# Ledger of designs, part 39: peptides against a protein of PDB entry 1LOE

Target 1, 181 residues: chain A of PDB entry 1LOE
Amino acid sequence: TETTSFSITKFGPDQQNLIFQGDGYTTKERLTLTKAVRNTVGRALYSSPIHIWDSKTGNVANFVTSFTFVIDAPNSYNVADGFTFFIAPVDTKPQTGGGYLGVFNSKDYDKTSQTVAVEFDTFYNTAWDPSNGDRHIGIDVNSIKSINTKSWKLQNGKEANVVIAFNAATNVLTVSLTYPN
Target 2, 181 residues: chain A of PDB entry 1LOE as posed
Amino acid sequence: TETTSFSITKFGPDQQNLIFQGDGYTTKERLTLTKAVRNTVGRALYSSPIHIWDSKTGNVANFVTSFTFVIDAPNSYNVADGFTFFIAPVDTKPQTGGGYLGVFNSKDYDKTSQTVAVEFDTFYNTAWDPSNGDRHIGIDVNSIKSINTKSWALQNGKEANVVIAFNAATNVLTVSLTYPN

## One batch from the design tools (peptide; aimed at target 1 I137 G138 W152 K153)

Design b2_p29_2_s3 (made by RFdiffusion4, then SolubleMPNN; from b2_p29_2, 8 letters changed)
Fold by OpenDDE base, seed 2:
Structure b2_p29_2_s3 (fold): chain B 181 residues (1-181), chain A 29 residues (1-29)
Amino acid sequence: as target 1 above (181 residues)
Amino acid sequence: SASFSAGTTNYSSSTSGTTYTLSAQVNIS
């Protein structure tokens, strides 16, 4: 089974393998997806389509990606919605509503969305988020309402190392987030 | 089409520190 891997360690203004959408931009070698204001959306797409599904054979490939992120919350008591890593059709366009993280547009499952996302959610949206109100990591399939979540304690301003892997043999998507000591 | 189920799998981080893991079954076709 094929495995596709990608990693971006530097985000510069001359980044040629990224397509920026919405408010997405780079500064100080960091990818910034949104301004610290409400209801904004920013996205960055890998410019080369990732082949994880072969339309001819129907075969699904493994994939693995890793990245490091920092969330600088301007107000710990009034934060933005968070961000997400996602896989979607190549012609994907930003979706409205900050709470949908620019990827989804409904809490209702929509198989035609063909979107899988890993969310790092810092804001409790009562309509779809886990009722405990915790900041959380979520796996989203065709809906902003996660199919699985895990409570996550944000370390404001600290780097988090993320690995996301998909095993095509088991159809399991795995997320690992580490705050190094 | 896509189908899914919730679950967890073991995963070891390559770095020490506080680690969170999460998994789900996602059928992509």
Scores: peptide ipSAE 0.305, ipTM 0.682, DockQ to the pose 0.454
OpenDDE base, seeds 1, 3, 4, 5: peptide ipSAE 0.260, 0.318, 0.275, 0.291; ipTM 0.694, 0.692, 0.723, 0.640; seeds 1, 3, 4 fail the geometry check

Design b2_p29_2_s4 (made by RFdiffusion4, then SolubleMPNN; from b2_p29_2, 9 letters changed)
Fold by OpenDDE base, seed 4:
Structure b2_p29_2_s4 (fold): chain B 181 residues (1-181), chain A 29 residues (1-29)
Amino acid sequence: as target 1 above (181 residues)
Amino acid sequence: SAKFEAGSTNYSSSTSGTTYTLSAQVNIS
């Protein structure tokens, strides 16, 4: 099967392969999705639509994406909701903010969302987040309620290297987050 | 066919450090 990869190593003010939505913008060669302010939503979309699933053949593409992110909050224990990597239809628009991370609108499964996301969730939402209250990485399919989560200790202000891979042969989405030594 | 867009950021690789990994079965079709 074919593999599609996304890798953007540098952001500039004239970044043409990104479409910004909401509060998203680039500065100092970084993509800033949002400030740690309540209910703000910032999104950036890859400007070139890609085929992940072919309805005629039923074929699903492998994909791999890698990126680095930094969460820089004045208070490491009282941050905002976090952020998410997502794959959605080409006409996607910002959805509900806050705990929904601007990507979803419900904890109920909604196939019409057609959205797969990896959340890096720094705020405990009682209604759908893991009951232990930990900051966590989650895999979300058509719902803000993750189908799987992993407790994650935020290293405030430090770069996290992320690799997200989908294997179409196994239908397994894998997320790897590394804080380098 | 279904078209998708992905949100991403820049990247730098690492071979050591604290790593978190999780997986899930996802039906994209």
Scores: peptide ipSAE 0.452, ipTM 0.726, DockQ to the pose 0.330
OpenDDE base, seeds 1, 2, 3, 5: peptide ipSAE 0.397, 0.337, 0.404, 0.447; ipTM 0.688, 0.654, 0.747, 0.735; seed 1 fails the geometry check

Design b2_p29_4 (made by RFdiffusion4)
Pose (drawn by RFdiffusion4):
Structure b2_p29_4 (pose): chain A 181 residues (1-181), chain P 29 residues (1-29)
Amino acid sequence: as target 2 above (181 residues)
Amino acid sequence: TLVLTGAALANPADAANTYNLQATVTFSS
């Protein structure tokens, strides 16, 4: 049995238990992944590796994460590229920016990726996004093309509360995001 | 070596201003 847990309700200026990659930094008690600037990537990782499954027993971890996040765009129309919560190898480094969300390099399955991410995607990329063109939440496994998506209407500047849970008994990954009101 | 696979499931119904999404995801060798 192994458990890993943490909570950070207000981020401080020297959050030593996070690894920052790209433009990720903490400001005014928030974790800032990108400022409202063009062509940038920011990533932050919790510093401890987490044991998510075991080859000797074949057991896989149950887990829950929750967080509140804000997307603040210049207006409701010109908004790119989005935000991900991701599970990756211990040595993960930033991948392709833009519509690949710093996490993937291809629309095709890439076995060497070894990452699954839940995306909160605010820009329609014709090549791989749901053709309806809506902003959406997606579950990505080793590809930027989501295996499953759900349209989501972005509320600019507003707090969204998200819970992602994995039940090892069913292998169900559930994602809920709620806007207050 | 880690292997990841997944498959889509029907998404649950939504409450007001709530969005739900689900899929199956495996962690294996």

Design b2_p29_4_s1 (made by RFdiffusion4, then SolubleMPNN; from b2_p29_4 with T1K A7E A15G A16P Y19V T24K S29D)
Fold by OpenDDE base, seed 2:
Structure b2_p29_4_s1 (fold): chain B 181 residues (1-181), chain A 29 residues (1-29)
Amino acid sequence: as target 1 above (181 residues)
Amino acid sequence: KLVLTGEALANPADGPNTVNLQAKVTFSD
């Protein structure tokens, strides 16, 4: 049995266990995915491949990840799209299409993407987001159109704690987002 | 070849200052 664990408390300017893509960078010991401008995409990948599914045995890994994030989105209209935690093939590249969160490349289901993502979506895209227009968290499988969503009231500029867990025995992916008092 | 599929599940109830979401994600051959 293989187990991989890592923890990053302070994101350094030369973080050896991360691969930065696009506009992703570190500043003030935080990971910053984008610059505060339009048409920017940034990503950071854990530098070592993680064996989630074993093609030889068919075994699937359990995993748990946790992180804290801050989003500055003072309004609902002049803001970026949000961000994702994602699992994708090792050769994954940032995608620049607007609204696709740097992960997907179209609004259609694409089995070849082989991507699981948890989105924290701050911009309402009429074509695929929940019709209520709420900011939301979503679970995405090979599509920007989430298989499931939950309305999320963004607390602007405040830290949110996220836990994402996958149970391979049940195939259930769980997401929790908390704004601690 | 990996076949990745997803299925919506009923979401867990929210907690104090917490939103919860879940789905079924299947990694198969």
Scores: peptide ipSAE 0.796, ipTM 0.976, DockQ to the pose 0.888
OpenDDE base, seeds 1, 3, 4, 5: peptide ipSAE 0.704, 0.795, 0.678, 0.728; ipTM 0.968, 0.976, 0.966, 0.970

Design b2_p29_4_s2 (made by RFdiffusion4, then SolubleMPNN; from b2_p29_4 with T1K A7K T24E S29D)
Fold by OpenDDE base, seed 2:
Structure b2_p29_4_s2 (fold): chain B 181 residues (1-181), chain A 29 residues (1-29)
Amino acid sequence: as target 1 above (181 residues)
Amino acid sequence: KLVLTGKALANPADAANTYNLQAEVTFSD
């Protein structure tokens, strides 16, 4: 067996264990995914491949990740789409299609994407988002159309603590978002 | 070749200021 772990408490300008894509950058020791303008996509990848699925044995790894984020979205109309935590093939590239959170390239299910994502979605896309129009957390498998969602009341400008865990024995992916204080 | 599939699960109950979500995700041949 093997174990990979990392921790980043302060994001530096030359963060060696991250690959920045698109408009992703660091400032004030934070990772910033987008510029405050329209039509921007930014991503950051952990620089080393993570062995999750073994093609020979079929074994699947457990994993857990935690992070803290802040979103500035003071209204529901003049805002960006949100962001994802995602797992994708090593050759993954940023996708620029609007509403696809930089991860997907169409509204359709695409098995070739081989992507698992947790979305924190701040913009209602009529074509695929829950019809209630709520900001939401979603779990995505090969599609921007989430297999499951949870209505989410964003606290503008406040830190949210996220834990995402996958149990390989049960195949259950869990997401927890907490606003402390 | 990896086949990735997903299935919605009932979400856990929320706690104060907490949002919980879960799904089944399968990595298989």
Scores: peptide ipSAE 0.762, ipTM 0.969, DockQ to the pose 0.910
OpenDDE base, seeds 1, 3, 4, 5: peptide ipSAE 0.635, 0.759, 0.634, 0.660; ipTM 0.955, 0.969, 0.955, 0.959

Design b2_p29_4_s3 (made by RFdiffusion4, then SolubleMPNN; from b2_p29_4 with T1K T5S A7S A16P S29T)
Fold by OpenDDE base, seed 2:
Structure b2_p29_4_s3 (fold): chain B 181 residues (1-181), chain A 29 residues (1-29)
Amino acid sequence: as target 1 above (181 residues)
Amino acid sequence: KLVLSGSALANPADAPNTYNLQATVTFST
C-alpha cells in the first residue's frame, strides 16, 4: 500500500508543496485563488503527484481531504463563478473559459479531461447549472455539468469547513460542507 | 488508459448549517 498525507495550516509565499497557476497566490497566510477582478483564474496544485489510480493493477486509492474556505459574494449577479476542488492529470493547466472554474474548457462532457471536481458554484450558468438558479455544490466528472448537485445557501464571508472523501471499495464520493458558526 | 465515469446518488439528509452530497466515481480501464 501507499499512503500520502499533507497538511497546510499556513499558506506562505514560498510554499514548497504548492504549484501556483494563474492568479493563485498567498496572502496573510491564506490561499487566494483570484484577484478581485473579473476574468481571472487562479489555481493551486499539490506539488507532488498523488497516486490515486494504478495503471498496472487498476487499483484505486481511498482519499480524504478537508479544507476551510471563505467566499465573498455579496450578491448573485455581479460575482465570480466560485471555486472548485479537483483531481486531474499531472499536466493539468488552468482553463480560462468563463464559468468553467478554471478546470474545464467546454460545457460538454470530455472524457479526455480525466478530472473529478467538487464545485462550490456561486454563479448561475444557464447552459449547465441546475435550473433553479441556486448557488450549489456539485460533483463533476469530466464536465462542468455536475453529475449531482446540492442547493447551497452561501453565508457570505463566513468560513465553511469541507470534507471530501472517496471510498474506493464502493466508488462513493462524499462531500460535506459545514458552517460551524 | 484511465476512464472516469460517475453517477448521482441520493444525497444524505442535511444537518443544521450542513450540506451533504454524494456520487459514484469510477476509475476504470
Scores: peptide ipSAE 0.639, ipTM 0.956, DockQ to the pose 0.883
OpenDDE base, seeds 1, 3, 4, 5: peptide ipSAE 0.623, 0.616, 0.624, 0.623; ipTM 0.951, 0.953, 0.952, 0.952

Design b2_p29_4_s4 (made by RFdiffusion4, then SolubleMPNN; from b2_p29_4 with T1M A16P Y19V S29D)
Fold by OpenDDE base, seed 2:
Structure b2_p29_4_s4 (fold): chain B 181 residues (1-181), chain A 29 residues (1-29)
Amino acid sequence: as target 1 above (181 residues)
Amino acid sequence: MLVLTGAALANPADAPNTVNLQATVTFSD
């Protein structure tokens, strides 16, 4: 079975295995998706296509990814939308609609999107987010309106460890976020 | 054409300082 793996401990200014889109950049060896300004989108793609679904056989790959992130959002009344980990077609382009996290462009299911995302959402969009208004983690399939969500209490400025795993035998996508300290 | 579908699952219980979430995602033609 073919396997693809990569690890990035420090993000350099010319990170060879990443494709930066929009305002995505690196600073202080960290990946930063946007500048702290309004109406900006940034993304970073792994530069090599990854074979997840085989159109000939229908086979689907298992995958697991882990990363650490920090969100600095000191004011809940003045906060950005959040970010996603996503899987999309190789020709994927940034999406600019507010609240769509640079990945989607509609709350309606769109089969042509072919995008799966795990969102870490810090802004309540009344049109599609859970009605409780909580910051949340979501699993998104072809829509910014998550198929499932879980309330998430942001620890401002603290490192969160994330593990996202997909089991092709069961079709189960699992997300785990931990604040170790 | 790849068609992605998904469905919510009951979420696992949280552990200290941990949030767990899961769903099904189906890759099909």
Scores: peptide ipSAE 0.726, ipTM 0.964, DockQ to the pose 0.911
OpenDDE base, seeds 1, 3, 4, 5: peptide ipSAE 0.598, 0.706, 0.605, 0.714; ipTM 0.949, 0.962, 0.951, 0.964

Design b2_p29_6 (made by RFdiffusion4)
Pose (drawn by RFdiffusion4):
Structure b2_p29_6 (pose): chain A 181 residues (1-181), chain P 29 residues (1-29)
Amino acid sequence: as target 2 above (181 residues)
Amino acid sequence: ANTALAGSQSGNTYTLAASLSTATVKSLG
């Protein structure tokens, strides 16, 4: 049995238990992944590796993460590219920016990726996004093309509360994001 | 194989889910 847990309710200026990659930094008690600036990537990882499954027993971990996040765009129309919560190898480094969200390099399945991410995607990329063109939440496994999506209406500058849970008994990954009111 | 499950909305709450294959789960990380 192995458990890993943590909570950070207010990020400080020297959050030593996070690894920052790209433009990720903490400011005014928030984790800032990108400032409202063009063509940039920011990533932050919890510093401890987490044992998510075991080859000797074949057991997989149950887990929950929750966080509040804000997307603040210049207006409601010109907004790119989005935000992900991701599970990746211990040595993960930033991948392709733009619509690939710093996490993937291809539309096609890439076995060497070994990452699954839940995306909160704010920009329609004709090549792989749901053709309806809506902003959406997606579950990505080794590809930027989501295996599943749900349209989501972005509320600019507002806090969204998200819970992602994995139940090892069903292998169900559930994602909930709620806007207050 | 991975199975997509129906998404939903109630008020301002958005939900999405998928069932991941064992092979997928064990190929991660």

Design b2_p29_6_s1 (made by RFdiffusion4, then SolubleMPNN; from b2_p29_6, 10 letters changed)
Fold by OpenDDE base, seed 4:
Structure b2_p29_6_s1 (fold): chain B 181 residues (1-181), chain A 29 residues (1-29)
Amino acid sequence: as target 1 above (181 residues)
Amino acid sequence: ANVALASSTSGTTYTLAVQLSKETIQSLG
């Protein structure tokens, strides 16, 4: 089974492997996806499409990706919606912003979305987020309403190491977020 | 299906997993 792997641990102003949409941009060391303004949408697409499913052969590919992120949220009561890593068809365009993270348009399952996302959600949307109101990691399949979630304690200003892996043998998508000691 | 996984990574670690449907996988291309 074919495996595709990519990792981005440092972002630069001349980042050539990203295609920016919306308000996304890079600084010396950071990728900024959203401004600290409500309903902004910023997206960064990996410039080389990942081939997951081959319709001719029926083969499913493994993939693994890793990246780091930092969220600066000194005020826990007035934060943005968070951000997301997503897999979508080529030529994908920004979708609804705010709580939809620029990736989805509905809390209802919509297979035509053809999008799988990992959300790092810092804002509680009562209509679809876990009722406990916790900041959370979610896996979203064709809906902003996560198919599974994990409460996540944001460590303000700290680097989080993320690994997202897909196992083609089991069809399991795994997300790991670590704040190193 | 939801899957719970254990991690041996040092520090504070959060792990989450799901099994994607065949239809979903095929739709991703």
Scores: peptide ipSAE 0.282, ipTM 0.710, DockQ to the pose 0.544
OpenDDE base, seeds 1, 2, 3, 5: peptide ipSAE 0.255, 0.269, 0.267, 0.281; ipTM 0.687, 0.714, 0.703, 0.720; seeds 2, 3, 5 fail the geometry check

Design b2_p29_6_s2 (made by RFdiffusion4, then SolubleMPNN; from b2_p29_6, 10 letters changed)
Fold by OpenDDE base, seed 3:
Structure b2_p29_6_s2 (fold): chain B 181 residues (1-181), chain A 29 residues (1-29)
Amino acid sequence: as target 1 above (181 residues)
Amino acid sequence: ADVALAGSTSGTTYTLAVKLSKETIQSLG
């Protein structure tokens, strides 16, 4: 099967391979999706759509993406919801409202959303987040309520390396986040 | 290969995985 790979370790102000929506933008060598407050929405789309499923042949493609990010979300009352990497049909628009990470519009499963997202969630939403209140990595399928989560100890100001891979042979989506020593 | 390299990186690593349904994959296009 085919594999689409892209890696972004540095972002520039003239980044041409990203489509910014909402409050998303680049500054210096960083991608900024939101301000450090709730209810802000920013999205960054890879400008070249990937074909994960071919409706004519039924073939499923692999993909792998890697990127680095830094989050500053200190223990305060006014922190951003986090951010997501997502896969969705082209020409999707940002969703409004805090807590949905600009991707979803309901805590309930809605297949019409047609979206799979990896969330790096820094704000506890009692209505749908894991009850332990931990910051977490989640995989979301058509709902902001993750189908699986993992508690994540955010290291403020530290660069995290992320790899997101989809294996077409197994249909498994894997997320790895590493804080190097 | 990319996943393998990430897994070999020293430090604190968090890994999460899910199996996506055929219906979900088809909906993504």
Scores: peptide ipSAE 0.306, ipTM 0.700, DockQ to the pose 0.380
OpenDDE base, seeds 1, 2, 4, 5: peptide ipSAE 0.273, 0.319, 0.299, 0.261; ipTM 0.701, 0.728, 0.707, 0.677; seed 2 fails the geometry check

Design b2_p29_6_s3 (made by RFdiffusion4, then SolubleMPNN; from b2_p29_6, 10 letters changed)
Fold by OpenDDE base, seed 4:
Structure b2_p29_6_s3 (fold): chain B 181 residues (1-181), chain A 29 residues (1-29)
Amino acid sequence: as target 1 above (181 residues)
Amino acid sequence: ADVALASSTSGTTYTLAVQLSEETIKSLG
């Protein structure tokens, strides 16, 4: 089974493997997707599309990606909506912002979205987020309402290491977020 | 289906997993 792997551990102003949409941009060391206000949308697309399903052969590919991120949220009660990693059709365009993270348009399952996302959600949207109100990691399948979530304690200003892997043999998508000691 | 995984990564680790449907996988291209 074919495996596609890519990793981004440092972002620079001359990042050539990213296509920016909306408010997304890079600084010397960081990729900034959203301003620290609600309803902003910033997206960064990997410039080389990955191939997951081959309709001709029926083969499903493994993939693994890793990246680091930092969230600066000194005020825990006035934060943005978070950000997301996503897989979507080629030439995808920004969708609804705010709580929809620029990737989805509805909490209802919509297979025509053709999008799978991993959200790192820092804002509680009562209509679809876990009722405990916790910041959370979610896996979203064709809906902003996550198919599964994990409460996540944001460590302000700390680097989080993320690994997202898809196992084609099991069709399992795995997300791991680590704050190193 | 929800899947719980164990991790041996040092530090504070959060793990989450789901099994994607074949229909979803095919739609991703």
Scores: peptide ipSAE 0.331, ipTM 0.725, DockQ to the pose 0.537
OpenDDE base, seeds 1, 2, 3, 5: peptide ipSAE 0.306, 0.316, 0.267, 0.289; ipTM 0.728, 0.730, 0.707, 0.722; seeds 1, 2, 3, 5 fail the geometry check

Design b2_p29_6_s4 (made by RFdiffusion4, then SolubleMPNN; from b2_p29_6, 8 letters changed)
Fold by OpenDDE base, seed 2:
Structure b2_p29_6_s4 (fold): chain B 181 residues (1-181), chain A 29 residues (1-29)
Amino acid sequence: as target 1 above (181 residues)
Amino acid sequence: ANVALAGSTSGTTYTLAVQLSEETIKSLG
């Protein structure tokens, strides 16, 4: 079984392996996906499409990626909604902004979305987020309403190390986030 | 590869997992 792996440790102005959509850009080695305005959309796509399912052979491939991010989201109402890592068809285009994170258009399951996302959600959207109101990590399958979530304590200004892996043998998608000591 | 990059560092760790359907996997291409 084939394994596709990539790692992004720097988001500089000369980033060659990213395709920016919408308001996405880089500044001082940081990726910025949102403006300080509600409902804007910024996306960054890996320039080399990954292959999970081969229509010719029927084979499913493993996938693994790692990256580091920093979020500054104070405990106030004037915060961004968060950001996502997502997998979608190669012709994907930005979707609804704000709480939909530019990736989805509905809280209702829609298989035609053809999108799986990992969200790092810093804003409580009453209509679909876990009722405890916690900042959370979520895995979204064809809906902004996560199929599974985990409460996450954001450490402002601190680097978080993320690993996202898909196991073709089990069809399991795994997310790990670590704040080093 | 660096599958365990996050897990190899000390500190606070969060883990989440789901199983994707065959239909979803095929739709991703």
Scores: peptide ipSAE 0.284, ipTM 0.704, DockQ to the pose 0.353
OpenDDE base, seeds 1, 3, 4, 5: peptide ipSAE 0.238, 0.288, 0.253, 0.254; ipTM 0.725, 0.724, 0.700, 0.684; seeds 1, 3, 5 fail the geometry check

Design b2_p29_8 (made by RFdiffusion4)
Pose (drawn by RFdiffusion4):
Structure b2_p29_8 (pose): chain A 181 residues (1-181), chain P 29 residues (1-29)
Amino acid sequence: as target 2 above (181 residues)
Amino acid sequence: STTTTSTKTVNASANGLTINKTTITVTQP
């Protein structure tokens, strides 16, 4: 049995248990992944590796993560590219920016990726996004093309509370985001 | 508020984690 847990309710200026990659930094008690600036990537990882499954037994971990996040755009129309919570190898580095969200390099399945991410996508990329053109939440496994999506109406500058849970018994990954009110 | 959900049966794996079903719930104001 192995458990890993942590909580950070207010980020400090020297959050030594996070690894920052790209433009990720902490400011005014928040984790800032990108400032409202063009063509940039920011990533932050929890510093401890987490044992998510075991080859000897074949057991897989149950887990839950929750966080509040804010997307603050200049207006409701010109908003790119989005935000991800991701599970990647211990040595993960930033991948392609823009619509690939710092996490993937292709629309095709890439076995060497070994990352699954939940995306909160704010920009329709004709090549792989749901053709309806809506902003959406997606589950991505080794590809920027989501295996499943749900339209989501972004509330600019507002806090969204999200819970992502994995139940090892069913292999169900559930994602909930709520806007207050 | 309005809550809507999308559920799908899938088979996908990465980094030792296998996903057999995905559920996405969005609650809007």

Design b2_p29_8_s1 (made by RFdiffusion4, then SolubleMPNN; from b2_p29_8, 10 letters changed)
Fold by OpenDDE base, seed 3:
Structure b2_p29_8_s1 (fold): chain B 181 residues (1-181), chain A 29 residues (1-29)
Amino acid sequence: as target 1 above (181 residues)
Amino acid sequence: STTTTSEKDVDAEANGLHIKKVILTVTEP
């Protein structure tokens, strides 16, 4: 089976295998999605399209991705929405609607978006987020309303290690977030 | 640290990706 893989340990200013959208940029060898201001959306796409589904055979790819992130949110009452890892059609464009994490454009299910996102959500949106108000990890399929969520306590300024894996044989999507200590 | 998990059977599809189960795991202080 064909395998596509990449690894970025240091993000450069002219990172060739990423397409930056919105306010996404690199600084100090890190990918930074937003500036610390209101109404900012930034994205970075892997530059090569990934063949996830084969229409002829119906086969679906297995995949695993891992990354480390830091969120700086010293004021829990003045915080942005969070971020996503997402898979979307190649012509995907950044979305600016508040609370939609730069990926979705309404609160409603939209099959045409053909988007799967893993959200790391730091802001409680009453209309669609879990009623407990917790910061959470969520799985979003064509909708900002997650099909499953898990409460997560943000450690401000600390590195979190994430692994996202999809097993095509079992159709199981796993997400693990670890704060090493 | 503690590890907690949310596991849910689902039926969702996008871009040919059919998800039947989601397992979310968090290990945190």
Scores: peptide ipSAE 0.791, ipTM 0.977, DockQ to the pose 0.918
OpenDDE base, seeds 1, 2, 4, 5: peptide ipSAE 0.734, 0.785, 0.703, 0.755; ipTM 0.973, 0.976, 0.971, 0.974

Design b2_p29_8_s2 (made by RFdiffusion4, then SolubleMPNN; from b2_p29_8, 9 letters changed)
Fold by OpenDDE base, seed 3:
Structure b2_p29_8_s2 (fold): chain B 181 residues (1-181), chain A 29 residues (1-29)
Amino acid sequence: as target 1 above (181 residues)
Amino acid sequence: STTTTSEKDVDAEANGLKINKVKLTVTEP
């Protein structure tokens, strides 16, 4: 089986293997999705299309993605919506609707989006988020309303390590978020 | 620190990616 892999430890100003959309940019060797202002959406796409599904055989690729993120949100009552890791068709465009994490364009299920996202959601949207109001991680398939969620306590300004893995033999998607001790 | 996990059987698909189970794990102080 063919394997495609990449690693970016330092994000440069002319990072050629990323396509920046919206307000996404690099600074201080880090990828920054948004500026610290309202109504901003930024995305970064891996520049090479990934073949996760073979139409001839129906085979699906295994994959594992790991990254480290920091969210600065010192005021829990004045926060942005969070961010996603997502897999979408190659012609995907940034979406500006509030609460949709730059990926979805309505609160309804939309099969045509063909999008899988792992959300790290820092804002409670009463229309679709878990009723407990907790910040959470979630799995989104063609919908901003997650098929499953897990409460998560944001550690302001601290690094979180994320591993996202899909096992094609078992059709299991695993997401792990760890704050080091 | 504590580790907690939410596991759920699901029936979801996008881009040929069929998901039958999701596991969400959080380790936090």
Scores: peptide ipSAE 0.768, ipTM 0.975, DockQ to the pose 0.890
OpenDDE base, seeds 1, 2, 4, 5: peptide ipSAE 0.714, 0.768, 0.688, 0.715; ipTM 0.970, 0.975, 0.968, 0.970

